# Peptides against a protein of PDB entry 5ONS: the designs that were tried, part 115

Target 1, 181 residues: chain A of PDB entry 5ONS
Amino acid sequence: MFKKFDEKENVSNCIQLKTSVIKGIKNQLIEQFPGIEPWLNQIMPKKDPVKIVRCHEHIEILTVNGELLFFRQREGPFYPTLRLLHKYPFILPHQQVDKGAIKFVLSGANIMCPGLTSPGAKLYPAAVDTIVAIMAEGKQHALCVGVMKMSAEDIEKVNKGIGIENIHYLNDGLWHMKTYK

## One batch from the design tools (peptide; made by RFdiffusion4, then SolubleMPNN)

Design b2_p22_6_s3 (from b2_p22_6, 10 letters changed)
Fold by OpenDDE base, seed 2:
Structure b2_p22_6_s3 (fold): chain B 181 residues (1-181), chain A 22 residues (1-22)
Amino acid sequence: as target 1 above (181 residues)
Amino acid sequence: LEEVEEYLSQPPEVPVPPVVAP
């Protein structure tokens, strides 16, 4: 989603959200990520305005105090940014790729099934369309936010093709935005 | 990138156990 993303070229505008809209978004976030509820007041303090950075390709980035928290495309599900995920790694369920997959994931490549079933990888139960944090063998921070294209069960059984779609990865265009005020 | 790999090895800011499955 952000492989060719550039802040100067792909950001259209930024709007401050009304309280009613913020409430709706918070409810959506809790629905998507139940574990975030105890932390939501810390992540999105009531005293701080919430903004949406509107980008090309129907991308919207949710920000508080300039920090990029979540993003979505075409009013689909919210994804946490890697910057938020690195602070709160429990927001998403995890999958782990082997060492050999790291360089490909960091180039924006989708995660192939063998990278999730090989020695060094860890595959956890997850349904299709689940948003997941992609961890790597021997690493502590997620290198990617992805979406399950196959269930964990099918990844293990079929063991070929795209298992997880790469949505946002370390050092992509979104990562390089850092902040937006 | 070596620098990126080093960063990935650092501990997370919030010491909470990760959610491994939905």
Scores: peptide ipSAE 0.379, ipTM 0.763, DockQ to the pose 0.803
Fold by OpenDDE base, seed 4:
Order: structure tokens, then sequence, then C-alpha cells
Structure b2_p22_6_s3 (fold): chain B 181 residues (1-181), chain A 22 residues (1-22)
């Protein structure tokens, strides 16, 4: 989603959200990520305005005090940014790729099934379309945020093709945006 | 690449709850 993303070229505008809209978004975030509820007041303090940075291709980035927290496309589900996820790694369920997959993931490649079934990888139960954090053997921070294109069960059985779509990865255009005030 | 790998190896600010592998 952000492989060729550039803040100067792809950001259209920024809007401050109304209180009612913020409440709705918070509820949606809790529904998507139940584990975030105890932390949501810390992540999104009531006293701080919430903004949406509107980008090309119908991408919206949710921000508080310039910090990029979540993003979505075409009013779909929210994804946490890697910057938020690195602070709160439990927001998403995890999958782990083997060491050999790291270089490819950091180049924006999708995660192929063998990278999730090989020694060093860890595949946890997850349904198709689940948003997941992609971890790596021997690493502590997520490499990317992805979406299960196959269930964990099917990944193990079929073991070929795209298992997880790479949505946002370390050092992509969104990562380099850092802040937006 | 080395800097990226080092960053990825740093512990998170908030620990991840234990996960039971299948």
Amino acid sequence: as target 1 above (181 residues)
Amino acid sequence: LEEVEEYLSQPPEVPVPPVVAP
C-alpha cells in the first residue's frame, strides 16, 4: 500500500474530527482490536484532537498530536501503523516468518506459504482476512502489518502461493512519514 | 540493513503476552 508512497506527493489534506466521529472510531477500534481497550485512553487522550490525514487512493491516516496511529483504505478496516505497533505489539495477533524471509518482506513482498511453515517460522491459528503482525525469527519488532490471504490451516495444507499480503512494512513510505502535525 | 536489523532486535516498550504455539 505504501511502497511508492511519498508524503509530499500523496497527502491531500488533513481534517480534525468531530467528537461524535471520534467516539465512533474508538468503538470500531475496540471491536477490531479488543486488547487495545485498556490502552486507548493513553493512545488517544480525550483532551487531544484527533485528525485524519487524507491521502491519494482513498487512504486515510488517523493521527493524534502528529503521531500516525492507524490507517485505512476506502473506509475499510483500520490497520495499526508499525510505529504504534512497536509500542503496543499486542494490538494484533502475530505470525512469524523465518529468517530468510526478512529481506523480502522488507522489500515489500507478500509472505509466501513456505516462509510460514519452514523451520524458524511460527504459524498461529488465524482466519482469512485477519490483520496480523509479521514477526521474524530472532527479532522483537514486527517487520510489517499484513492480512491473511489464506487461513493458517490452509497455509499448512496447501503450502504454496501467497499466505499473507504485505500491507505496511518497515521503511516503506508510511514509516518514513514519521509525524504529521 | 544492519541498522534495520538492530532496530528490529530491540525489545518493545510494552511486553507481548505469552503466545501458545500450536
Scores: peptide ipSAE 0.388, ipTM 0.769, DockQ to the pose 0.539
Fold by OpenDDE base, seed 1:
Structure b2_p22_6_s3 (fold): chain B 181 residues (1-181), chain A 22 residues (1-22)
Amino acid sequence: as target 1 above (181 residues)
Amino acid sequence: LEEVEEYLSQPPEVPVPPVVAP
């Protein structure tokens, strides 16, 4: 989603959200990420305005105090930014790729099944279309936010092709955006 | 890439409970 993203070229505008819209978004976030509920007031304090940065290709980035928290495309599901995920790593269920997959993921490549079934990888139960944090062997922080293109069961059985789609990864255009006010 | 690898090795900025796998 952000492989060729540039803040100067791909951001259209920024709007401040109404209270009713913010409430709706918070409810949606809790629905998508139940574990975030106890932390939501810390992540999105009531006293702070919530903004959406509108980008090309119908990408929207939810921000508070300039921090990029979540993003979505075409009013689909919200994804946490890696910057938020690093602070709150429990927001997403996670999968772990082996060391050999790291360089490919960081180039924006989708995650192939062998990278999830090989020694050093850890594959946890997850259904198709689940948004997941991609962890890496020997690393503490997520390197990617992805979407399961196959169930964990099918990844193990088939063990070929794209297991997880790479949506947001370290060093992509969103990562380099850092903040926006 | 080196900068990214270094970042991944650093502790999180905000202390949080340990992540549990499903």
Scores: peptide ipSAE 0.359, ipTM 0.729, DockQ to the pose 0.550
Fold by OpenDDE base, seed 5:
Structure b2_p22_6_s3 (fold): chain B 181 residues (1-181), chain A 22 residues (1-22)
Amino acid sequence: as target 1 above (181 residues)
Amino acid sequence: LEEVEEYLSQPPEVPVPPVVAP
């Protein structure tokens, strides 16, 4: 989603949201990420304005005080940014790739099944279309936010093809967009 | 940066603490 993304070229505008809209978004976030509810007040304090950065390709980035928190495309599900996920790693269920997959993921490649079934990888139960945090062998921080293209069960059984789609990764255009006020 | 500063300044050989909530 952000492989060729550049703030200078791909941001259209930024709007400040009304209170009613913010409330709706918070409810959506809680519905999508139930575990975030106790933390939402410190992530999105009521006193702080919430903005949406509108980008090309129907991408929207939710921001508070310049911090990029969540993004979505075509009004689909919200994804946490890696920067937010690093602070709150429990927002998403995890999958772990082996160390050999790191360089490919950091280049924007999708995660192939063998990278999730090999020694050093850890594959946890997850259904198709689940948004997941991609962890790596021997690393503390998530390197990617992805979407399960196969169930964990099928990844293990078939062990061929794309297991997880790479949506947002360290060193992509969103990562380099550190803040936006 | 340099492969995201050696993947956020933590080589694979370094012990990694468990993921915990803040």
Scores: peptide ipSAE 0.413, ipTM 0.769, DockQ to the pose 0.164

Design b2_p22_6_s4 (from b2_p22_6, 10 letters changed)
Fold by OpenDDE base, seed 3:
Structure b2_p22_6_s4 (fold): chain B 181 residues (1-181), chain A 22 residues (1-22)
Amino acid sequence: as target 1 above (181 residues)
Amino acid sequence: MEELLEYLSKPLEVPVPPVVAP
């Protein structure tokens, strides 16, 4: 989603959200990520305005005090930014790829099934379309936010093709955006 | 890339409970 993303080229505008809209978004976030509920007031303090940075290709980035928190495309599900996820790594269920997959993930490549079934990988139960944090062998922080294109069960069974779609990865265009005030 | 790899290896600020793999 952000492989060719550039703040200067792909950001259209920024709007401040009304209180009612913010409340709705918070409810959606809790529904998508139940584990975030106790932390949501810290992540999105009531006193701080919430903004949406509108980007090309129907991408929206939710921000508070310039921090990029979540993004979505075409009003679909919200994804946490890696910057937020690094602070709150429990927001998403995890999957782990082996060391060999790291360089490919960091180039924006999708995660192939063998990279999730190899000895250095760890595959946890997850349904198709689940948003997941991609961890790597021997690393502490997620290197990617992805979407399961196959269930964990099917990944193990078929072990061929795209297991997880790479949506946002470390050092992509969104990562480099850093802040937006 | 080395800088990115080092970043990924840094300790987490928030502790995460251990996850048991299937």
Scores: peptide ipSAE 0.538, ipTM 0.856, DockQ to the pose 0.550
Fold by OpenDDE base, seed 5:
Structure b2_p22_6_s4 (fold): chain B 181 residues (1-181), chain A 22 residues (1-22)
Amino acid sequence: as target 1 above (181 residues)
Amino acid sequence: MEELLEYLSKPLEVPVPPVVAP
């Protein structure tokens, strides 16, 4: 989603949200990520304005005090930014790729099934379309936010093709968009 | 790449519950 993303070229405008809209978004975030509820007031303090950065290709980025927190495309589900996820790694369920897959993921490649079933990888139960944090063997921070293209069960059984789509990875265009006021 | 790899290895800022593999 952000391999070719550039703030200068791909940001259209920024809108400060009304209180009612913020409330709706918070409820949606809790619905998508139930574990975030105890932390949401810390992540999105009531006193702080919430903004949406509208980008090309129907991408929207939710920001608070310039921090990029979540993004979505075409009003679909929200994804946490890696910057937020690195602070709150429990927001998403995890999958772990082997050490060899790291360089490919960091180039924007999708995660192939063998990278999730090989020694050093860890595959956890997850349904198709689940948003997941892609961890790596021997690393502490997620290298990617992805979406399950196959269930964990099918990844293990079939073990061919794209298991997880790479949506947002470390050092992509969104990562380089450090803040936005 | 080296800088990225080092960053990925930094200690977590918050505790994370251990995940048990199936």
Scores: peptide ipSAE 0.535, ipTM 0.858, DockQ to the pose 0.558
Fold by OpenDDE base, seed 1:
Structure b2_p22_6_s4 (fold): chain B 181 residues (1-181), chain A 22 residues (1-22)
Amino acid sequence: as target 1 above (181 residues)
Amino acid sequence: MEELLEYLSKPLEVPVPPVVAP
C-alpha cells in the first residue's frame, strides 16, 4: 500500500474530525482490536484533536497530535501503523517469518507460505483476511502489517503461494512520513 | 538494511504477551 508512497506527493488534505465521528471510530477500533480498549484513552486522549489525513488511492490515516496511528483504504478495516504497533505490539495477532524472509518483507514483498512454515518461522491459527503483525526470527519489533490471504491451516497444507499480503512494512513510505500535523 | 535490522532487534518498550491462538 505504501511502497511508492510519498507524503509530499500522495497526501491530499487533512480534516479534523468531529467528536461524534471520533467516538464512532474509537468504537470501531475496539471492535477490530479488543485488546486496545484499556489503552485507547492513552493512544487517543479525549483532549486531543483527531485528524484524518486523506491520501491518494482512497487511503486515510488517523492521526492524533501528528502521530500516525491507524490507516485504512476505501473505508475498509483499520490497520495500525508500525509506529503505533511498536509501542503496543499486542494490538494485532502475530505471525513469524524465518530470517531469510526479512529482506524480502522489507522490500515490500508478500509473505510466501514457505517463509511461514520453515524452521525459524512460527505460524499461528488465523483465518483469511485477519490483519496480523509480521514478526521475524530473532527480531523484537514487527517488520510488517499484513493480511492473511490464506488461513494458517491452508498455508501449512498448501505451503505454496502468497500466505500473507504485505500492507505496511518498516521503511516504506508511511514509515518515512513519521508525523503529520 | 543493516540499520533496519538493528532497529528490529532493539528491546521493546512494552513486552509482547504470549500469543493466544483463536
Scores: peptide ipSAE 0.539, ipTM 0.855, DockQ to the pose 0.752
Fold by OpenDDE base, seed 4:
Structure b2_p22_6_s4 (fold): chain B 181 residues (1-181), chain A 22 residues (1-22)
Amino acid sequence: as target 1 above (181 residues)
Amino acid sequence: MEELLEYLSKPLEVPVPPVVAP
C-alpha cells in the first residue's frame, strides 16, 4: 500500500473529526482489536483532537497529536501503523517468518507460504482476512502489518502461493512520514 | 539494511506473548 507512497505527493488534506465520529471510530477499533480497549484512552486521550490525513487512493490515516496511529483504505478495516504497533505489540495477532524472509518483506514482498512453514517460522491459528503483525526469527519488533490471504490451516496444507499480503512494512512510505500535524 | 535489522532487534520494555486468533 505504501511502497511508492510519498507524503508530499500523496497527501491531499487533513481534517479534524467531530466528537460523534471519534466515538464511532473508537468503538470500531475496540471491535477490531479487543485488546486495545484498556489502552485506548492513553493512545487517544479525550482532550486531544483526532484528525484524519486524507491521501490518494482512498487512504486515510488516523492521527492524534501528530502521531500516525491507524490507517484504512476505502473505508475498510483499520490497520495499526508500525509505529503504534511497536509501542503496543499485542494489538494484533502475530505470525513469524524465518530469517531468510526478512529482506524480502522489507522490500515490500508478500509473504509466501513456505516462509511461514519453514524452520524458524511460527504459524499461529488465524482465519482468512485477519490483520496480523509479521514478526521474524530473532527479532523483537514487527517487520510488517499484513493480511492473511489463506487461513493458517490452509497455509500448512497447501504450502504454496501468497499466505499473507504485505500491507505496511518497516521503512516504507508510511514509516517515513513519522508525524503529521 | 543493517540499521533496520538492528532496530528490529531492540528489546521490548515488557515482553508480550504472541496473540493467537480464535
Scores: peptide ipSAE 0.538, ipTM 0.860, DockQ to the pose 0.845

Design b2_p22_7_s1 (from b2_p22_7, 14 letters changed)
Fold by OpenDDE base, seed 3:
Structure b2_p22_7_s1 (fold): chain B 181 residues (1-181), chain A 22 residues (1-22)
Amino acid sequence: as target 1 above (181 residues)
Amino acid sequence: TEEQKEFTEKVAKLALTTPFDW
């Protein structure tokens, strides 16, 4: 989603949200990520304005105090940014790729099944279309936010093709957007 | 391509050398 993304070229505008809209978004976030509920007031304090950064390709980034928190495309599901996920790693279920897959993930490549079934990888139960945090062998923080294109069970059984779609990864265009005020 | 490989390696190095230890 952000492989060719540049803040200067791909941001269209920024809109401050009304309180009612913010409430709706918070409810959506709790629905998608139930574990976030106790933390949501810390992540999005009531006193702080919430902004949407509108980007090309119908991408919207939710920001508070310049911090990039969540993003979505075409009013689809919200994804946490890696920066938020690093602070709150429990927001998403995890999958772990092996060491060899790291360089490919960081180039924006989709995650192939063998990178999830090999020694050093860890594959946890997850249904197709689940948004997941991609962990790496020997690393502490997620390197990617992805979407399961196959169930964990099918990844193990079939063990070929795209297991997880790469949505957002370290050093992509979104990552380079450190803040937006 | 070789260019893609070089780019991938560059990105990987940048990720590993960031002040933030991920």
Scores: peptide ipSAE 0.043, ipTM 0.551, DockQ to the pose 0.053
Fold by OpenDDE base, seed 5:
Structure b2_p22_7_s1 (fold): chain B 181 residues (1-181), chain A 22 residues (1-22)
Amino acid sequence: as target 1 above (181 residues)
Amino acid sequence: TEEQKEFTEKVAKLALTTPFDW
């Protein structure tokens, strides 16, 4: 999603949200990520304005105090940014790739099944279309946010092709957006 | 950009061989 993304070229505008809209978004976030509920007031304090940065290709980024928190495309599901996920790693279920897969993930490549089934990888139960945090063997923080293209069961069984779609990864265009006010 | 690609490749190599802040 952000492989060719540049803040200067791909941001269209930024809007401040009304209180009612913020409430709706918070409810949606709790629905998508139930574990975030106790933390949501810390992540999105009531006193702080919430903004949406509108980008090309129907990408929207939710921001508070200039911090990029979540993004979505075409009013689809929200994804946490890696910067938020590093602070709150429990927001998403995890999958772990082996050491060999790291360089490919960081180039924006989709995660292939062998990178999830090999020694050093850890494959956890997850259904198709689940948004997941991609961890790496021997690393502490997530290197990617992805979407399961196969169930964990099918990844293990078939062990070929794209297991997880790479949506957002370290050093992509979104990662380079540290803040936006 | 080409610069971003080169940077990403450099970081990817670094991530494989050295401790990284992630």
Scores: peptide ipSAE 0.032, ipTM 0.523, DockQ to the pose 0.052; fails the geometry check
Fold by OpenDDE base, seed 1:
Structure b2_p22_7_s1 (fold): chain B 181 residues (1-181), chain A 22 residues (1-22)
Amino acid sequence: as target 1 above (181 residues)
Amino acid sequence: TEEQKEFTEKVAKLALTTPFDW
């Protein structure tokens, strides 16, 4: 989603959200990520304005105090930014790729099944279309936010093709944006 | 947390072919 993303070229505008809209978004976030509920007031304090940065390709980035928290496309599901996920790694279910897959993930490539079934990888139960944090063998922080294109069960059985779609990864255009006020 | 952020940014800029503790 952000392989060719540049803040100067791809950001259109920024709007401050009304209280009612913020409430709706918070409810959606809790529905998508139940584990975030106890932390949501810390992530999105009531006293702080919530903004949406509108980008090209119908991408919206949710921000508080300039911190990029979540993003979505075409009013679809919210994804946490890697920066938020590094603070709250439990927001998403995890999958772990082996060391050999790291360079491909960081190039924006989708994650192939063998990278999730090999020694050093860890595959956890997850349904198709689940948003997941991609961890790497021997690393502590997520390197990617992805979407399951196959169930964990099917990844093990088929062990061929795209297992997880790469949505956001370390050193992509969103990562380089850092903050927006 | 700030140290972790700086570290992750540093690691992200590097070719992660070597074992980094990030």
Scores: peptide ipSAE 0.029, ipTM 0.538, DockQ to the pose 0.071
Fold by OpenDDE base, seed 2:
Structure b2_p22_7_s1 (fold): chain B 181 residues (1-181), chain A 22 residues (1-22)
Amino acid sequence: as target 1 above (181 residues)
Amino acid sequence: TEEQKEFTEKVAKLALTTPFDW
């Protein structure tokens, strides 16, 4: 989603959200990520305005105090930014790729099944379309936010093709967009 | 291709040079 993203070229505008819209978004976030509920007031304090940065390709980024928190495309599901996920790693279920997969993930490649079934990888139960944090062998922080294209069971059984779609990865255009005020 | 490999390696190296220790 952000492989060729540049803040100067791909941001259209920024709007401040109304209270009613913020409430709706918060409810949606809790539905998507139930574990975030106790932390949501810390992540999105009531006293702070919530803004949406509108980007090309119908990408919207939720921001509070310039921090990029969540993004979505075409009013689809919200994804946490890696920056938020690094602060709150429990927002998403995890999958782990082996060391060899790191370079491909960081180039924006989708995660192939063998990279999730190999020694050093850890594959956890997850259904198709689950948004997941991609961890790497020997690393502490997530390097990617992805979407399961196969269930964990099918990844293990079939062990070929795209297991996880790469949505947002470390050092992509969104990562380089540190803040937006 | 070799070009794709080189690109992947370049991007990976760049990512690892970030001030953030992930």
Scores: peptide ipSAE 0.031, ipTM 0.536, DockQ to the pose 0.052

Design b2_p22_7_s2 (from b2_p22_7, 13 letters changed)
Fold by OpenDDE base, seed 1:
Structure b2_p22_7_s2 (fold): chain B 181 residues (1-181), chain A 22 residues (1-22)
Amino acid sequence: as target 1 above (181 residues)
Amino acid sequence: TAEQEEFTRKVAELALTTPFDW
């Protein structure tokens, strides 16, 4: 989603959200990520304005105090940014790729099934379309936010093709945006 | 799944990580 993303070229505008819209978004976030509920007031304090950065390709980035928190495309599900996920790693269920897959993930490639079934990988139960944090063998922080294109069970059985779609990864255009005020 | 939820719970028990690094 952000492989060729540049803040100067791909951001259209930034709007401050009304209280009613913020409430709706918070409810949606809790529905998508139940584990975030106790932390949501810390992540999105009531006293702080919430903004949406509107980008090309119908991408919207939710921000508070310049921090990039979540993003979505075409009013679909929200994804946490890697920066938020690094602070709150439990927001998403995890999958782990082997060391060999790291280079490809960081190039923006989708995650292939063998990178999830190898000895250095860890594959946890997950259904198709589940948003997941991609961890790497021997690393502490997520390198990617992805979407399951196969169930964990099917990844193990088929063991070829795209297991997880790469949505947002370290050093992509969103990562380099850092903050937006 | 239950296993996924349990894993997520275990991760939540860990200290918050340093942001913007990996």
Scores: peptide ipSAE 0.048, ipTM 0.626, DockQ to the pose 0.339; fails the geometry check
Fold by OpenDDE base, seed 3:
Structure b2_p22_7_s2 (fold): chain B 181 residues (1-181), chain A 22 residues (1-22)
Amino acid sequence: as target 1 above (181 residues)
Amino acid sequence: TAEQEEFTRKVAELALTTPFDW
């Protein structure tokens, strides 16, 4: 989603959200990520304005005090930014790739099944279409936010093809935005 | 391709050399 993304070229505008819209978004976030509920007031304090940065390709980024928190495309599900996920790693279920897969993930490549079933990888139960944090062998923080293209069970069984779609990764265009006010 | 591999290597190196220990 952000492989060729550049803030200067791909950001269209920024809007401040009404209170009612913010409430709706918060409810949606809790629905998508139940574990976030106790932390949501810390992440999105009531006193702080919430903004949407509108980008090309129907991408929207939710921001508070310039921090990039979540993003979505075409009003689909919200994804946490890696910066938020590093602070709150429990927002998403995890999958772990082996060391060999790191360089490919950081180039924006999708995660292939063997990178999730090999020694050093850890594959946890997850259904198809689940948004997941991609962890790496020997690393503490997620290197990627992805979407399961196969269930964990099918990844293990088939062990061929794209297991997880790479949506957002370290050093992509979104990562380099850092803040937006 | 060789270009893709070089790009991948450079990106990985950048990620690993940042002050942030991920």
Scores: peptide ipSAE 0.048, ipTM 0.579, DockQ to the pose 0.053
Fold by OpenDDE base, seed 2:
Structure b2_p22_7_s2 (fold): chain B 181 residues (1-181), chain A 22 residues (1-22)
Amino acid sequence: as target 1 above (181 residues)
Amino acid sequence: TAEQEEFTRKVAELALTTPFDW
């Protein structure tokens, strides 16, 4: 989603959200990520304005005090930014790739099944279309936010093709967008 | 391709050299 993203070229505008819209978004976030509920007031304090940065290709980035928190495309599901996920790693279920997969993930490549079933990888139960944090062998922080294109069970059984779609990764255009005010 | 491999290598190197230890 952000492989060729540049803040100067791909940001259209920024809008401040109304209270009613913020409430709706918070409810959606809790539905998507139930574990975030106790932390949501810390992540999105009531006193702080919530903004949406509108980007090309119908990408919207949710921001508070300039921090990029979540993003979505075409009013689809929200994804946490890696910056938020590093602070709150429990927001997403995890999958782990081996050391050899790191370079490919960081190039924006989708995660192939063998990279999730190899020694050093860890595959946890997850349904298709689940948004997941991609961890790497020997690393502490997620390197990617992805979407399961196959269930964990199918990844193990088939062990061929795209297991996880790469949505957002370290050093992509969104990662380089540190803050927006 | 060699170009793709070089690009991948450079991106990986940049990520590893970030001030943030991930």
Scores: peptide ipSAE 0.044, ipTM 0.578, DockQ to the pose 0.052
Fold by OpenDDE base, seed 5:
Structure b2_p22_7_s2 (fold): chain B 181 residues (1-181), chain A 22 residues (1-22)
Amino acid sequence: as target 1 above (181 residues)
Amino acid sequence: TAEQEEFTRKVAELALTTPFDW
């Protein structure tokens, strides 16, 4: 999603949200990420304005105090940014790729099944279309936010093709967008 | 573009070699 993304070229505008809209978004976030509920007031304090940065390709980034928290495309599901996920790693279920897959993930490549089933990888139960945090062998923080294209069961069984779609990864265009005020 | 892909690959390599444990 952000492989060719540049803040200067791909941001259209920024809007401040009304209180009612913020409430709606918070409810959506709790629905998508139930574990975030106790932390949501810390992540999105009531006293702080919430903004949406509108980008090309119908991408919207939710921000508070200039921090990029979540993003979505075409009013689809919200994804946490890696920066938020590093602070709150429990927001998403995890999958772990082996050491060999790291360079490909960081190039924006989709995650192939062998990178999830090999020694050093850890594959956890997850359904198709689940948004997941991609961890790496020997690393502490997530390197990617992805979407399951196959169930964990099917990844193990078939062990061929794209297991997880790469949505957001370290050093992509969104990662380089540190703040937006 | 091929150039962008090569650049991305180089960035990925740098991320792997950085002393920062992400």
Scores: peptide ipSAE 0.034, ipTM 0.544, DockQ to the pose 0.067; fails the geometry check

